# Ledger of designs, part 180: peptides against a protein of PDB entry 6O8C

Target 1, 262 residues: chain A of PDB entry 6O8C
Amino acid sequence: VGLRYEKISLPKIHPRYDLDGDASMAKAVTGVVCYACRTASTLLLYQELMRKGVRWLVELVKDDYNETVHKKTEVVITLDFCIRNIEKTVKVYEKLMKVNLEAAELGEISDIHTKLLRLSSSQGTIESSLQDISSRLSPGGLLADTWAHQEGTHPRDRNVEKLQVLLNCITEIYYQFKKDKAERRLAYNEEQIHKFDKQKLYYHATKAMSHFSEECVRKYEAFKDKSEEWMRKMLHLRKQLLSLTNQCFDIEEEVSKYQDYT

## One batch from the design tools (peptide; made by RFdiffusion4, then SolubleMPNN)

Design b2_p26_2_s1 (from b2_p26_2, 12 letters changed)
Fold by OpenDDE base, seed 2:
Structure b2_p26_2_s1 (fold): chain B 262 residues (1-262), chain A 26 residues (1-26)
Amino acid sequence: as target 1 above (262 residues)
Amino acid sequence: SSEEFLKKLEKEFEEEKKKVDELLAE
């Protein structure tokens, strides 16, 4: 689950003045920071896509919830109607029993009544479960998606752009070092510039990699962890909803068996 | 002088550091 990326590190930078070595080092640094920029962009895109997915899933689960509630309501109405009719029938048979008529049938109808009442009691459990699910999906609930907006990196952070600026600086120095290498020997002033540019390159590279690690990678990992946890919980909740729906269908089927007696 | 030249380069480097820090802090 999630994107894999290669752990990257800066090459060792030698303090010694060496035009050939410095050019090679600069090339390597450019490559590493370039990879960081691309990776940061990819990680950002992944998170944005995941956020869309999270929103989509929330809506899907809400729809499932509403459908379950609707089905439950339908079953409750049907069940209550059936119970009322059976109760009327029981009263009629009780009157008949006073004159010693239809005693066996009264027993059967009474048993049906008892079964229906048991089914009715199960509706309370379903209702409680639905309420629990609703609370979990509500704002501030355990399955709220607020984390998706808080965790991770965002386009507004402009991390990719910031890294690109640093990469541009590094690249410029790299090209200069290529030129310096071609000259083979620099005058004193140019040599000093080269030495400072080397320091600048190191500075930009370290800043870039630090920013990448702290503001891109670390936050991404946090987002990933939260998303995985949340996703597991959401999937479990969907299974619970399905179970409740099936219970409603089971009750409806059972009630249908007794409708002929009403 | 050589010393003045080095001071100039150092100053430029410090200014660049400041700009980078500002950029990353935004």
Scores: peptide ipSAE 0.538, ipTM 0.948, DockQ to the pose 0.932
Fold by OpenDDE base, seed 3:
Parts: structure tokens; sequence; C-alpha cells
Structure b2_p26_2_s1 (fold): chain B 262 residues (1-262), chain A 26 residues (1-26)
């Protein structure tokens, strides 16, 4: 489950010059943008951790794949050996039948041979499945992890730092508004400065929130959705590998029953 | 004059906007 965050919005900014109201508004704006900065940082951290997890899972699945391939190879060798031995035995018995030996034994051996050939055929299906899995895991495959490097936000984007700069500007104005409030009345020039600072505060806040929404939240959500989809597919693939491994064990067990005839 | 003072403040604000735009474009 992804990180939960609250939807935040800037407070309404009134155009009226009011030292008390402006100080209160500035405080609220500072709080909202501060929350955005913290949230952006948290979202970034989450994504970095997920990227690490993705890399780890890829390696794990590759190991599972290699183990399955190894087991399959072992079974193929054993099965082929058994088939060759049974075929030799069949030839011997066929020759003996020409001298009036019982046909019943030949029939049993022939049945075993047929069963082994069926097992051998199933190996082809397993091989095909493994090849498919390999292709999906390969670079450029459907389950490649290249998306993890492309999607979402990255430390190199410096989004948190950018937001922090804007927050600093807003905070500075807020502190000035606190001072202005304490003065109760400003001279004409100071009043004009206050009015411009109010515009600056609004500008910085708007830019910060837009950047947060477009460059942090949106990209995070895209990353989250992609990661969840990819993860489900990877888990399914692991189950497929397990199934193939079990099939190999089943074949090996069946072959072992016929080794006495080889 | 008061008008000159206001023009100065406007100029400063525009310069600040440019800096912000540059920051966010990096």
Amino acid sequence: as target 1 above (262 residues)
Amino acid sequence: SSEEFLKKLEKEFEEEKKKVDELLAE
C-alpha cells in the first residue's frame, strides 16, 4: 500500500490591506507549503526504497529461474539415459521373440517406453515456458525494471530543494508580517512594501503548490501504479517458476520407478 | 516621488519572478 497524504490547498487570500489578517494568512500559507515540502520528501524516499526493492526482487526471480533451469537440465539427462536403456532392452527382447520367448515381458517394456516418451514430450513444453520467462526478464522484456528508473521523482530532480527555497521566501515574508502587525500602523512606504510582499507571498505559494502537484504528486502516483502492476506480474512469474520446478520433480519421480528396467 | 518608489517595487518583484522561474526550470 502506498503512502497516504492529505489533499492540501492554499487559503483564500483577501486583497484588503489588513495587518492582522495578512499575518494570519501568511502563517497559514507557510503551514501549507511546509506540509508540501515534507510530503515531497517522504514521497521521494518511498520511491527510492521501492526502486531498491525492485532491484532486489529482480535478482531473486533470476535466481529462481536459474535453479529451475538447472533442475530441468538434470531431469532431461536422466530421462534421456533411461529412454536409451529401455530402447536397448526392447531390441533385445524383439530378437528373443523370434526364438519363442513370452511376449508378455516385451509388452510391459514397450509400455514403459511409451510412458517415457510422453514424459520427454512434456519436457519440450517446460523448455518453451522457460524460454518465455527468460525473454520476459531480459533487458527490453515485458518485466524489465527500466520503468523504475524512468517513472516517478528522483533526487537529481531537486524538487524538495526547490520547494524549500520557495518556503524560505514565504517564511521570510511571514516573519515580516508579524513585525508589521506589531507596529499596528505603517507609514506609506512601508505599507506599499507590505502590499507587494503580499503579492510575492501569493506568487511563491502558488508556484510551490503547482510544482508540488505536477512534479511530485503526479509523478509519484504514476510510479506507484506502475510498481503495483509490475509487482503483481513478478509474483505471478515466480508462481509459474515454482510450477515448472514441481513438474520437473514429478517427472524425475516417475522416471525413478523405471530405473530398475534400465 | 511616490510613483518612482512604486516603480522600484514593481521592478524588484519582476526580478524575483524571473529568479523563481529559473529555479524551477533547472
Scores: peptide ipSAE 0.540, ipTM 0.949, DockQ to the pose 0.908
Fold by OpenDDE base, seed 5:
Formats: sequence, C-alpha cells, structure tokens
Structure b2_p26_2_s1 (fold): chain B 262 residues (1-262), chain A 26 residues (1-26)
Amino acid sequence: as target 1 above (262 residues)
Amino acid sequence: SSEEFLKKLEKEFEEEKKKVDELLAE
C-alpha cells in the first residue's frame, strides 16, 4: 500500500494578452506547482521511511532464520543421539532373538527405529529449505534489499529543492501579474515584459511539471511497485520459516516419545 | 528602439532557460 496522491495538470494558458486573465492563470499555475512541490516532498519522505522499514524487516527475518537454524541443529543432535541409542538396543535384542527371547519387544524397537529414520529424512528436507531461504536472503538473492537503494527518489537528487526554485520563479511572476492587473493598462514596454513573463511562467511551469512527473512520480511508482512485491515475498518467507520451526518442534515432540526406549 | 528592447527581452529569456536546464540536469 502506497501513498495516494491526485494527478494534477496545468491549467490552459490562453495566448491572449489579458491582465485579469493572466493574473488568474498565474495564480492557478502557482497553486498546481505548489501542490507538486508538497507532493514530491511527501513522496520522498514516504520512501525514506519505507527504506528504514525494509532494513528493519530484513534484520528481523535474518534473526528469525538464525533462530530456526539453531532449533533445527538442536533437533538434529537430539534425533541422531536417539537413533544411535535405538540402534544399540536393536543389536542387543537381535542377539536375544537368537535365543528366542523378547521377540515382541524387538519388533517394537525396530518400528521405532524405522520411524526415527523417517524423521531424519524429513530433517534433510528442512535443511534444504533453510539453505534455499539463506540463498534468497543473501546478497544478490531474490529477496535482497538492493532495490530499495536503487529504486525511487533520494534526498541527494534534490528534486524538491529544484521544484521549489521553479515555484519561486513562478510565484514572482504571479505577484507581478497582480500588480499589472492593478495598473489596468500597461505602457508598451511593460506590456512586452508582461508577454515575455507569461512565456517564462509557462516555461517554468512546464519544466516543473515534467520534472515532477518524470523524476518524482514515475520513480516513486516504481519504488512502490517493487516494495509491494518484495514485501509480499518477505511475508511469505516468514511464513515458511514459521512452518519450518513448527516442523522442528513436531520432530522434537515425536522423538521425546521414544526417549524412554533409549 | 523597440526592436532592440525586444531582442534584449528574448536574450534574457534564453539565458533563463539555460539556467533552468542546468538546474534540472544536476
């Protein structure tokens, strides 16, 4: 989920020299570009906050991974120990079987051994899954956060400052047009200045809105899309880790049932 | 003259465009 913003466009600029109309137009243009500046600032802030969130989530998931690996290792040690003990017991009962003793017990112990071996096989699958997760979280992996540094806008781009400079130019022309309107009629030279200022205003506004669209909005949308995709994958990975953890606990619980036979 | 005045205004506008282009290209 990203920030919602309204798509804005410049008002129509009439070519006709009209002091009242030009002042009104300049006011509207100033408002639009001002909104673009504020929006660009908000979008930048959002991205910076999201980058912090991404880094935080990566560390959280890495911690979860390490915890799961630790649990898995513990279970492997316990399981291997149990298997070795059961194997020793099986050998003892096999010797007793030669004397026709404890045949029923041997069958039970053998069944336990078979179950433990199945659990060991399952543990191998868990290991493979953990390795896959590790590869995905590693540098260059599918869940690396490199995109967060590459995509979107950054403070170093100085987009907000650049837009503010253009806004200042536009605002200055707007204030001049208010004065021109108050004069009701301009001398020839002042009229020509007004006409050129109108062209300047249009130029600055067009450049501002193009820069806003191409360097702020477009890049933000790309960042947003990447962040949403990455977030979904990270959440899914966390669910996978939880599943693996639960599997480890399940194996540990099953092994505990057979500890009385060791 | 009026023509010279207009040329001056045009020159100033072109210089301003260059500054804006430089600003946005940074």
Scores: peptide ipSAE 0.540, ipTM 0.949, DockQ to the pose 0.929
Fold by OpenDDE base, seed 4:
Structure b2_p26_2_s1 (fold): chain B 262 residues (1-262), chain A 26 residues (1-26)
Amino acid sequence: as target 1 above (262 residues)
Amino acid sequence: SSEEFLKKLEKEFEEEKKKVDELLAE
């Protein structure tokens, strides 16, 4: 779940020269662009934190993988040992059977041997699954975290700083408009300056909001979507690893039942 | 003159636009 933000728009700017209206409008515009700046900063922070989380999760999953591989290896060794022992026993009993001894016991041991071989075959599936997981976690794999560094906004983009510059310009005009309002009437030159400032304010605001929308919000949304997708896949992979680990434990438990015959 | 003054203001505005465009393009 990503950050929620309110989608706001610039107020309508009337072309009419009105000192009171212009001051009010400028105040509103300042508020909107200020919100954009703050939001951009928050979105950036969120993404940076998420990137840290992504890196953390990658390491966690790698650790899980290594543990699973270790467990699998342990089970394989144990299983192979049991199989070898049972096979030796089978050979002994087969020799004894040729002299008409212990036929019933041979049957039981042979059944155990068959079961162990079946368990051994399942280890091949586990190995294949682990290899698949390894490939996915490897550089260039499907679960690579390269997207986290590519998608979204970054401090190096200086989007917040750029927006802040525009906000400063807008704020300056707003304060001037407050002063103009207080004067109630402007001389011709000051009136012309006011009119141009109004155009400047609109220009800066439009540029700010466009930049915010295109370079901050849109990229953030893309990052968010990508992160959610990736996170889902990673969590699924962790579940797979857990399942494989459990399968190893199950095999180990079953093998333990036959250790009395080895 | 008033006309010259307006031209000055327009020029300043255009220069500001240019600066903003440069800023955002970085």
Scores: peptide ipSAE 0.541, ipTM 0.949, DockQ to the pose 0.937

Design b2_p26_2_s2 (from b2_p26_2, 12 letters changed)
Fold by OpenDDE base, seed 4:
Structure b2_p26_2_s2 (fold): chain B 262 residues (1-262), chain A 26 residues (1-26)
Amino acid sequence: as target 1 above (262 residues)
Amino acid sequence: DKEEFLKELEEELKKEYEEVDKLLAE
C-alpha cells in the first residue's frame, strides 16, 4: 500500500561547453525536477488524506469500543441477576432436600449454577481485554495517532513551493539554453554567461534533488511505514472488539436458556 | 578586463545562490 513513484536521478552534467548538449541536459534536468515537484505534491496529498483517514478510523473504533463496553455491561447485569435467582432457588431446594423432596431437580439446578459461575468468571477475561484496548486507544497509548502529526511532510513545510522555486530557476536557464542553441555560436561574454548559468543549473538541480530526497521522499517513507503498521494494529483491534462482542452475545444466549428454568 | 568580468559573474552567482537559500529558508 502506498503511492508508487519512480526513482529519479539527475543526468550527468559534462563540464565541456556544448550548446546542443547543454540544452539537452537542461531539458532533462527540468523534466526530472518537474517530476520531483509533482511527486512531492502527490506524496503530500496522500499523507493529508491518510491523516484524515486515521482520525476517522480512531473515532470509529472508539465508538465500537463503547458499544462493546455497553453490551458487556448489559450481559454482566443479566448474568448476575440470573446467578442470584439460581442461588435463591438452590437454597430453597436444599431446604426441601432436608425433608427428602425433589432431589433430582436440585441436581439440575446445581449444575446450572456451576455453569453460570463459569460464565461469570469468563467476564473477567473480557474485561481485561477491554481494558487493554482502552489503554491502547488512550492518549499516549500504542495506537495513538500522534505519529500522524509528527511523521511525514506537511503543507506548512512548503516543500512543494520550495521545489517550485528551484524549478522556475532551472526552467529559466533551460529556455536560455534553447536560445543559445539556436544561435549556434555565442560571443565570448555570452559564452561565459552560459558557462556560469550551467553552474547555476547544477546548483539548483542538486539542491532540488537533495530537498526532494531528504525532506519529501524520506519523510514520506517513514510516514508510510508507520501508517501501515498502525493500520494493521487497528484492524486487529477491530477484530478483537468484534470477537469480544460476539462472546458477550454468546454468554447472553446461554444465560437466556437458564432464565426459563428459574 | 577578463578577470574583472569573471569576478562580476562570480559575484552575481553568489548573490543568486544567497537569494535561493533565503527563499528556501522561508
Scores: peptide ipSAE 0.035, ipTM 0.633, DockQ to the pose 0.745; fails the geometry check
Fold by OpenDDE base, seed 3:
Structure b2_p26_2_s2 (fold): chain B 262 residues (1-262), chain A 26 residues (1-26)
Amino acid sequence: as target 1 above (262 residues)
Amino acid sequence: DKEEFLKELEEELKKEYEEVDKLLAE
């Protein structure tokens, strides 16, 4: 999802000297470049807002990560404690086994011990997953937000201001062409000035449209594509963190069932 | 002629754009 804008192009500029036609052409050019200025401003604003959103999302995901790590650590401590206690119990029952007593109970406790060790192995997998996520979120990682600062257009580029200056020049010529049209006929010197201004208008307009397309639109589209890709990856990562958290809760619940034996 | 006229115009516009860029850099 991004901002929609219309493709714009400059009207054809006829080489023939025509006061009515030149005024109309200048009006059309002014309109096109004005639209470019407004569009460039809107695209810039969108990107700045997205950059703020990116920073916010990074902090949110870091918080999710820290919560998951905390929960994992809690479960590891509880699980290790339970395993140690079960191992002590196993040793006691093994001594009783020498006199052929409590054989059934020993089997049950040993089974619990085996189950706890499997849960401990699962914790190792969770740890490796968290390390992977940490590496991806770290500076220089695959999910770093450095692209948000590099891609697209920025206020410091002064693209909108540059376009506005060109628009001002074009507008000035347009107003002069309106006056020329009102005169119906120009003297030779004024006619030459008019022709010169028409060429200026052409160059200003061409410069504006080139700048708009190459420095505003193209960079915006690159930023948009990169942001969408990055956003999808970040949302997927959040889901992974949630899954890991749920796994920790599941392990904790399972361990709680065996705490009566410790 | 037209070619000389356009060349002169391009030089003037270049100067104007450079001045604008300097102003925007402040």
Scores: peptide ipSAE 0.032, ipTM 0.631, DockQ to the pose 0.214
Fold by OpenDDE base, seed 1:
Structure b2_p26_2_s2 (fold): chain B 262 residues (1-262), chain A 26 residues (1-26)
Amino acid sequence: as target 1 above (262 residues)
Amino acid sequence: DKEEFLKELEEELKKEYEEVDKLLAE
């Protein structure tokens, strides 16, 4: 998962004055930094899209949670109703038993009552699980999405723009070096300027690559790693919610078997 | 002489970068 990008590196910059070599080097540097700009932009876009996706997923999971809670509540109400009814029936049959009537029937009803109470106990476990999930989804919980806002690169960082400025400087020097190459030989003063510009090019390029690596790539990778981890956890949580929902349905089905006695 | 020149260049470039950063921060 994540965007694929090629690892880029600056060409070796030779200190020797060589108009042809310097022009070629400058061209290569321009290309590398240009790629860095484009890559940085792409990485930023990816992260922004992922942030939107994260927000969407959070809402989706919250909806799933609410649905599960709703279902659980319905089952609890139904179960409680059945328990109350069966208890009334038990009392009636107990009275009959005291007068030596319907003893066998009382045993059956009592067994049903016991089963219903067991089901009621299981609902307590479901409730606890739901509470745990709620805590995990809550602000500050283990599945909080605050990381999405903190990690990675953001438009406000203006990384692409910063790289573009450096690229512009580099490009200007490159074009000058093309002109210098065309002249074949430079006057002393022009040669000195060329040498100076070559040093500037080096520093601009180094700055660009450092910025790209440290402020774009590294942060992106951190974002990607956290996003993958978070996504796995969220998917697992959704499965847990589904499991809890199914448990509620199972209980409801079991209760329905005893409706004839209530 | 070369080292001194490079140091001066680095300082100038740092100033330039700072100015750019300020402009982009606005």
Scores: peptide ipSAE 0.025, ipTM 0.581, DockQ to the pose 0.179
Fold by OpenDDE base, seed 5:
Structure b2_p26_2_s2 (fold): chain B 262 residues (1-262), chain A 26 residues (1-26)
Amino acid sequence: as target 1 above (262 residues)
Amino acid sequence: DKEEFLKELEEELKKEYEEVDKLLAE
């Protein structure tokens, strides 16, 4: 789950003045930071896509919930109607028994009534479960998607752009070092500038890698972990909703068996 | 001398980074 990326590190920077070595080092640093930029962009894109997916899934689950609630309500109405009819029948038969009329079906009807009442009691459990699900899906609930907006990196953070700026600085120094290498030897002042630029390169590179690690990778990993956890919970919730729906259908089917008595 | 140089460089870079951040935030 999630995007895989390679762990990157800066090459060792030697303090020794070496035009060939410095050019090679600068090239390597440029490559590493380039990879960081591309990776940061990819990680950002992944998160944005996941956020869209999260929103989609939330709406889907809400629809499922509403359908389940509707089905439950339908079953409750049907069941209540059936119970009322059976109760009327029971009362009639009870009166007949009091006048010594044979009511062979009274026992069966009473049994049906008992079964219906049991089914009715199960509706309470379903209702409670639906209420729980509703609370979880509600704003501020355990399955709220607020984390998707809080965790991870966002385009507004401008992380990729910041890295790109640093990369540009690094690249400029690299090109200068390439020129310096071509000169084979530098005058004293140029040598001092080269040394100074080498230090700048180091700091730019370090800043880039720090930013990449702390502001891109770490936050991405936090987002990934949170998304995985949330997704598991959402899938479980969907399974619960399906179970509740099936229970409603089962009850409806059971009630239909007694239609001839109502 | 070297340490002082590095400190000065760090300060300059810090200013530069802040400026960049400001520009990117706009």
Scores: peptide ipSAE 0.033, ipTM 0.632, DockQ to the pose 0.155

Design b2_p26_2_s3 (from b2_p26_2, 10 letters changed)
Fold by OpenDDE base, seed 4:
Structure b2_p26_2_s3 (fold): chain B 262 residues (1-262), chain A 26 residues (1-26)
Amino acid sequence: as target 1 above (262 residues)
Amino acid sequence: SEEEFLKKLKEEFEKEKEEVDELLAE
């Protein structure tokens, strides 16, 4: 689940002036920061794709909800109609019993009426469940997708671009260190420049890795964790909606058995 | 002089640090 990335760290930078060692070190640093840049880009892309998926899933679940509500409404209408008809029948039979005793039939119809009323009461539970789901899907609800806009990294943060700038600086120093290595020996001024460049390289690399860790990786991990939790809850909610739909169908089927008495 | 040269390099480095800090703060 999610993107896997390798934990990277900067190589140790030795303070000793060594043209060969410094070139090798600079190469390694360049590689690490380059990996960080690519990783940051990949992590950003993943998050953007996930945000699209989140929006899609929200709409899908809303559609499922609306279908369930529609079915529930249909069943309520059917059930209420059946109850009214049975009640009328009961009244007719009660009147007839005063003249001709049809006690057995009246008893059966009365039992049906009781069963229908019980089914009607169960609709209240379904309604409550739907209301709960609706509240959870609402903008201020527990399943709101506001986190997707708040958590993680965004293109507007320009983290990849910032890291790339630092990488460019590091790469430039690396190329210079390759040249310095080829010279084998530097004059005093060039040596001093080399030493300062080494400090600059360390500075840029440290800043890059800190930015990567704090502004890219950490935020990504938070986004990932939140997304996984949210997705599980959304999938569970869809199952709940399906269950409610099935309950409506079951009620409708049961009601259909009593239509011949109306 | 050598001292002036080193001073110049140091100043350049400090300016670069400021630029990086500004970049990352945006």
Scores: peptide ipSAE 0.533, ipTM 0.949, DockQ to the pose 0.934
Fold by OpenDDE base, seed 3:
Structure b2_p26_2_s3 (fold): chain B 262 residues (1-262), chain A 26 residues (1-26)
Amino acid sequence: as target 1 above (262 residues)
Amino acid sequence: SEEEFLKKLKEEFEKEKEEVDELLAE
């Protein structure tokens, strides 16, 4: 679940020269752009934290993978040893059968051999699964974390700082409009300055909001969607690793039952 | 003159726009 933010929009700016109205409008604009700055900062922080989390999870899953591989290797060694010993036993019993000894014992040993070979075949499937997981976790794999560095917004983009600069310009105009309002009436030159400042305020606000929407919000949403998808896949992969580990333990337990014959 | 004053204000505004564009392009 990602961060929730409210949709914001600039107030309508009336072209009419009105000192009271312009001051009120400027205040509202300042508030909106201020909210955008704070939101951008929060979204950036969230993404940075998520990137750290992604790196952490990758390492965790790699550790799980290595543990599974280790367990699989141990089981393979044990199983191969058991198979070799059973095969030797089978050969001995085959020789004894020529001397009219009990065929029933040979049958039991042969059945054990067959079961062990089936267990050995399952190891091939586990190996293939582990190879698949390894390929997915590799730097060029489907579960690589490269997207975390590419998607979203980054501190190096300086989006928050850029928005803050524009906010400062807007705020300055707002304070001037408060002063203008207090004067009740402006001389011609001051009136013209006020009119231009109103245009400047609108310009800065528009640029700020467009930058916020296109460079902050849009990229954040893309990052969020990608992160959620990736996270689901990683969690599924961890479950697969756990399943493979359990299969190895099951095989080991089964092999232990036949060790008395080796 | 009033005309010259308005011209100056307009030029200042255009300069400010350029600065903003440069800022956002960084």
Scores: peptide ipSAE 0.532, ipTM 0.949, DockQ to the pose 0.930
Fold by OpenDDE base, seed 5:
Structure b2_p26_2_s3 (fold): chain B 262 residues (1-262), chain A 26 residues (1-26)
Amino acid sequence: as target 1 above (262 residues)
Amino acid sequence: SEEEFLKKLKEEFEKEKEEVDELLAE
């Protein structure tokens, strides 16, 4: 589950010139945009940490894959050796049968041979599964981690810094509005400046919130969704690898039962 | 004049908008 954040909205900005109201409004706007900046930073950090986690998990799964392949190879060698030995034994017994020896032992060995061949067939299935996994983990595969670099926000985007610039502008206006409030009444020119500053504040706030929503939140959510999907697939793949490993061990165990006959 | 003053304020605001747009586009 990704980070939870509160949906924020700008307070209503009244067009009326009111020094007290404008100061209060500016304070509220400053708070909202400040929260956006902090949230953007947190979301960015989360994504960076997740990217590290993704890379770590990829390497872990690759190691698991290699281990499984190694185990599979070992089993194949052992199994093939056992099959060859049993086949030699079968041939010897077949020759003996032609000389009127009892068939009971030949039947047992033949059954073992059949079982070993079945096990060998299962190895083919394991091999195909491993190849599929390899394909999925390969560059361009379904489990490639390229999305982690493409989706979401990155430090290079400088979104937090951009938002901070806008926040600084808003904050300056807020402090001016506090001063204006303290004056109780402004001269004509100062009043006009105040009115324009109010427009500027609204503009900066709107731009900040739009940028936050479109470039930070939206992209984060896309990253989060992709991450969750990918993680689920990776966990399933790990489970599959474990299953394949266990199958290899099971085959080895089964083969070991027949080694006394070879 | 008051008119010239207002014009100046408007021009400054427009310049600021351009700067913000540039900032966000980069």
Scores: peptide ipSAE 0.534, ipTM 0.949, DockQ to the pose 0.935
Fold by OpenDDE base, seed 2:
Structure b2_p26_2_s3 (fold): chain B 262 residues (1-262), chain A 26 residues (1-26)
Amino acid sequence: as target 1 above (262 residues)
Amino acid sequence: SEEEFLKKLKEEFEKEKEEVDELLAE
């Protein structure tokens, strides 16, 4: 689960000229946009950390894969060697059987040979599974991490900086409204400036919140959803690799039981 | 005049809108 944040909205802006109300409104707006800026920064940081985590996990899984492949290769070599030795033994006993010797022993060795061949056959399935995993991890595969770079927000987008610019404008208007409030009454020109500043405030706030919602929050949510899905798949993949590794160990253990016959 | 003053304020506001739009489009 990703970061939780509060859904924020701008306060209602009354069109009526009211120095006290306008100052209060401006303060509230400043607070909301300030929260948006901080939230945007936090969301960005989270995504950057997640991207690092994704890269790390990919490398980890690749290492696991390579280890599994290595183990599989070792087992194949050992198994093949054992099979060859058993086959030689079978031939020897077959010759002895012609003189009515060691018939029971031949049966036992033959059964071992059959078991080893079955184990060898299972290696093909393991190989196929490993190839599938490799394909999924390869560039363009189902578990490629290209989405992590494409989705979400990035420092290069400069969203936080853009929001900060708007916040600065809003803050300046807020401070002016505090001064206006202190004056109690404004001359005509100052009143008109105040009215326009109120419009500017609303404009900047609206733009800030729209940008925040569309360019920060929405993209973050998309990134989060994809990351969760991808993570589940990667964890499942790791479990598959572990299973394959265990199968290799099981085969190796089984082969070791028959080494005394070679 | 009052009219000229209002006109000036409107023009300034429009310029500011343009700047913001450019900023956000980058």
Scores: peptide ipSAE 0.532, ipTM 0.949, DockQ to the pose 0.933

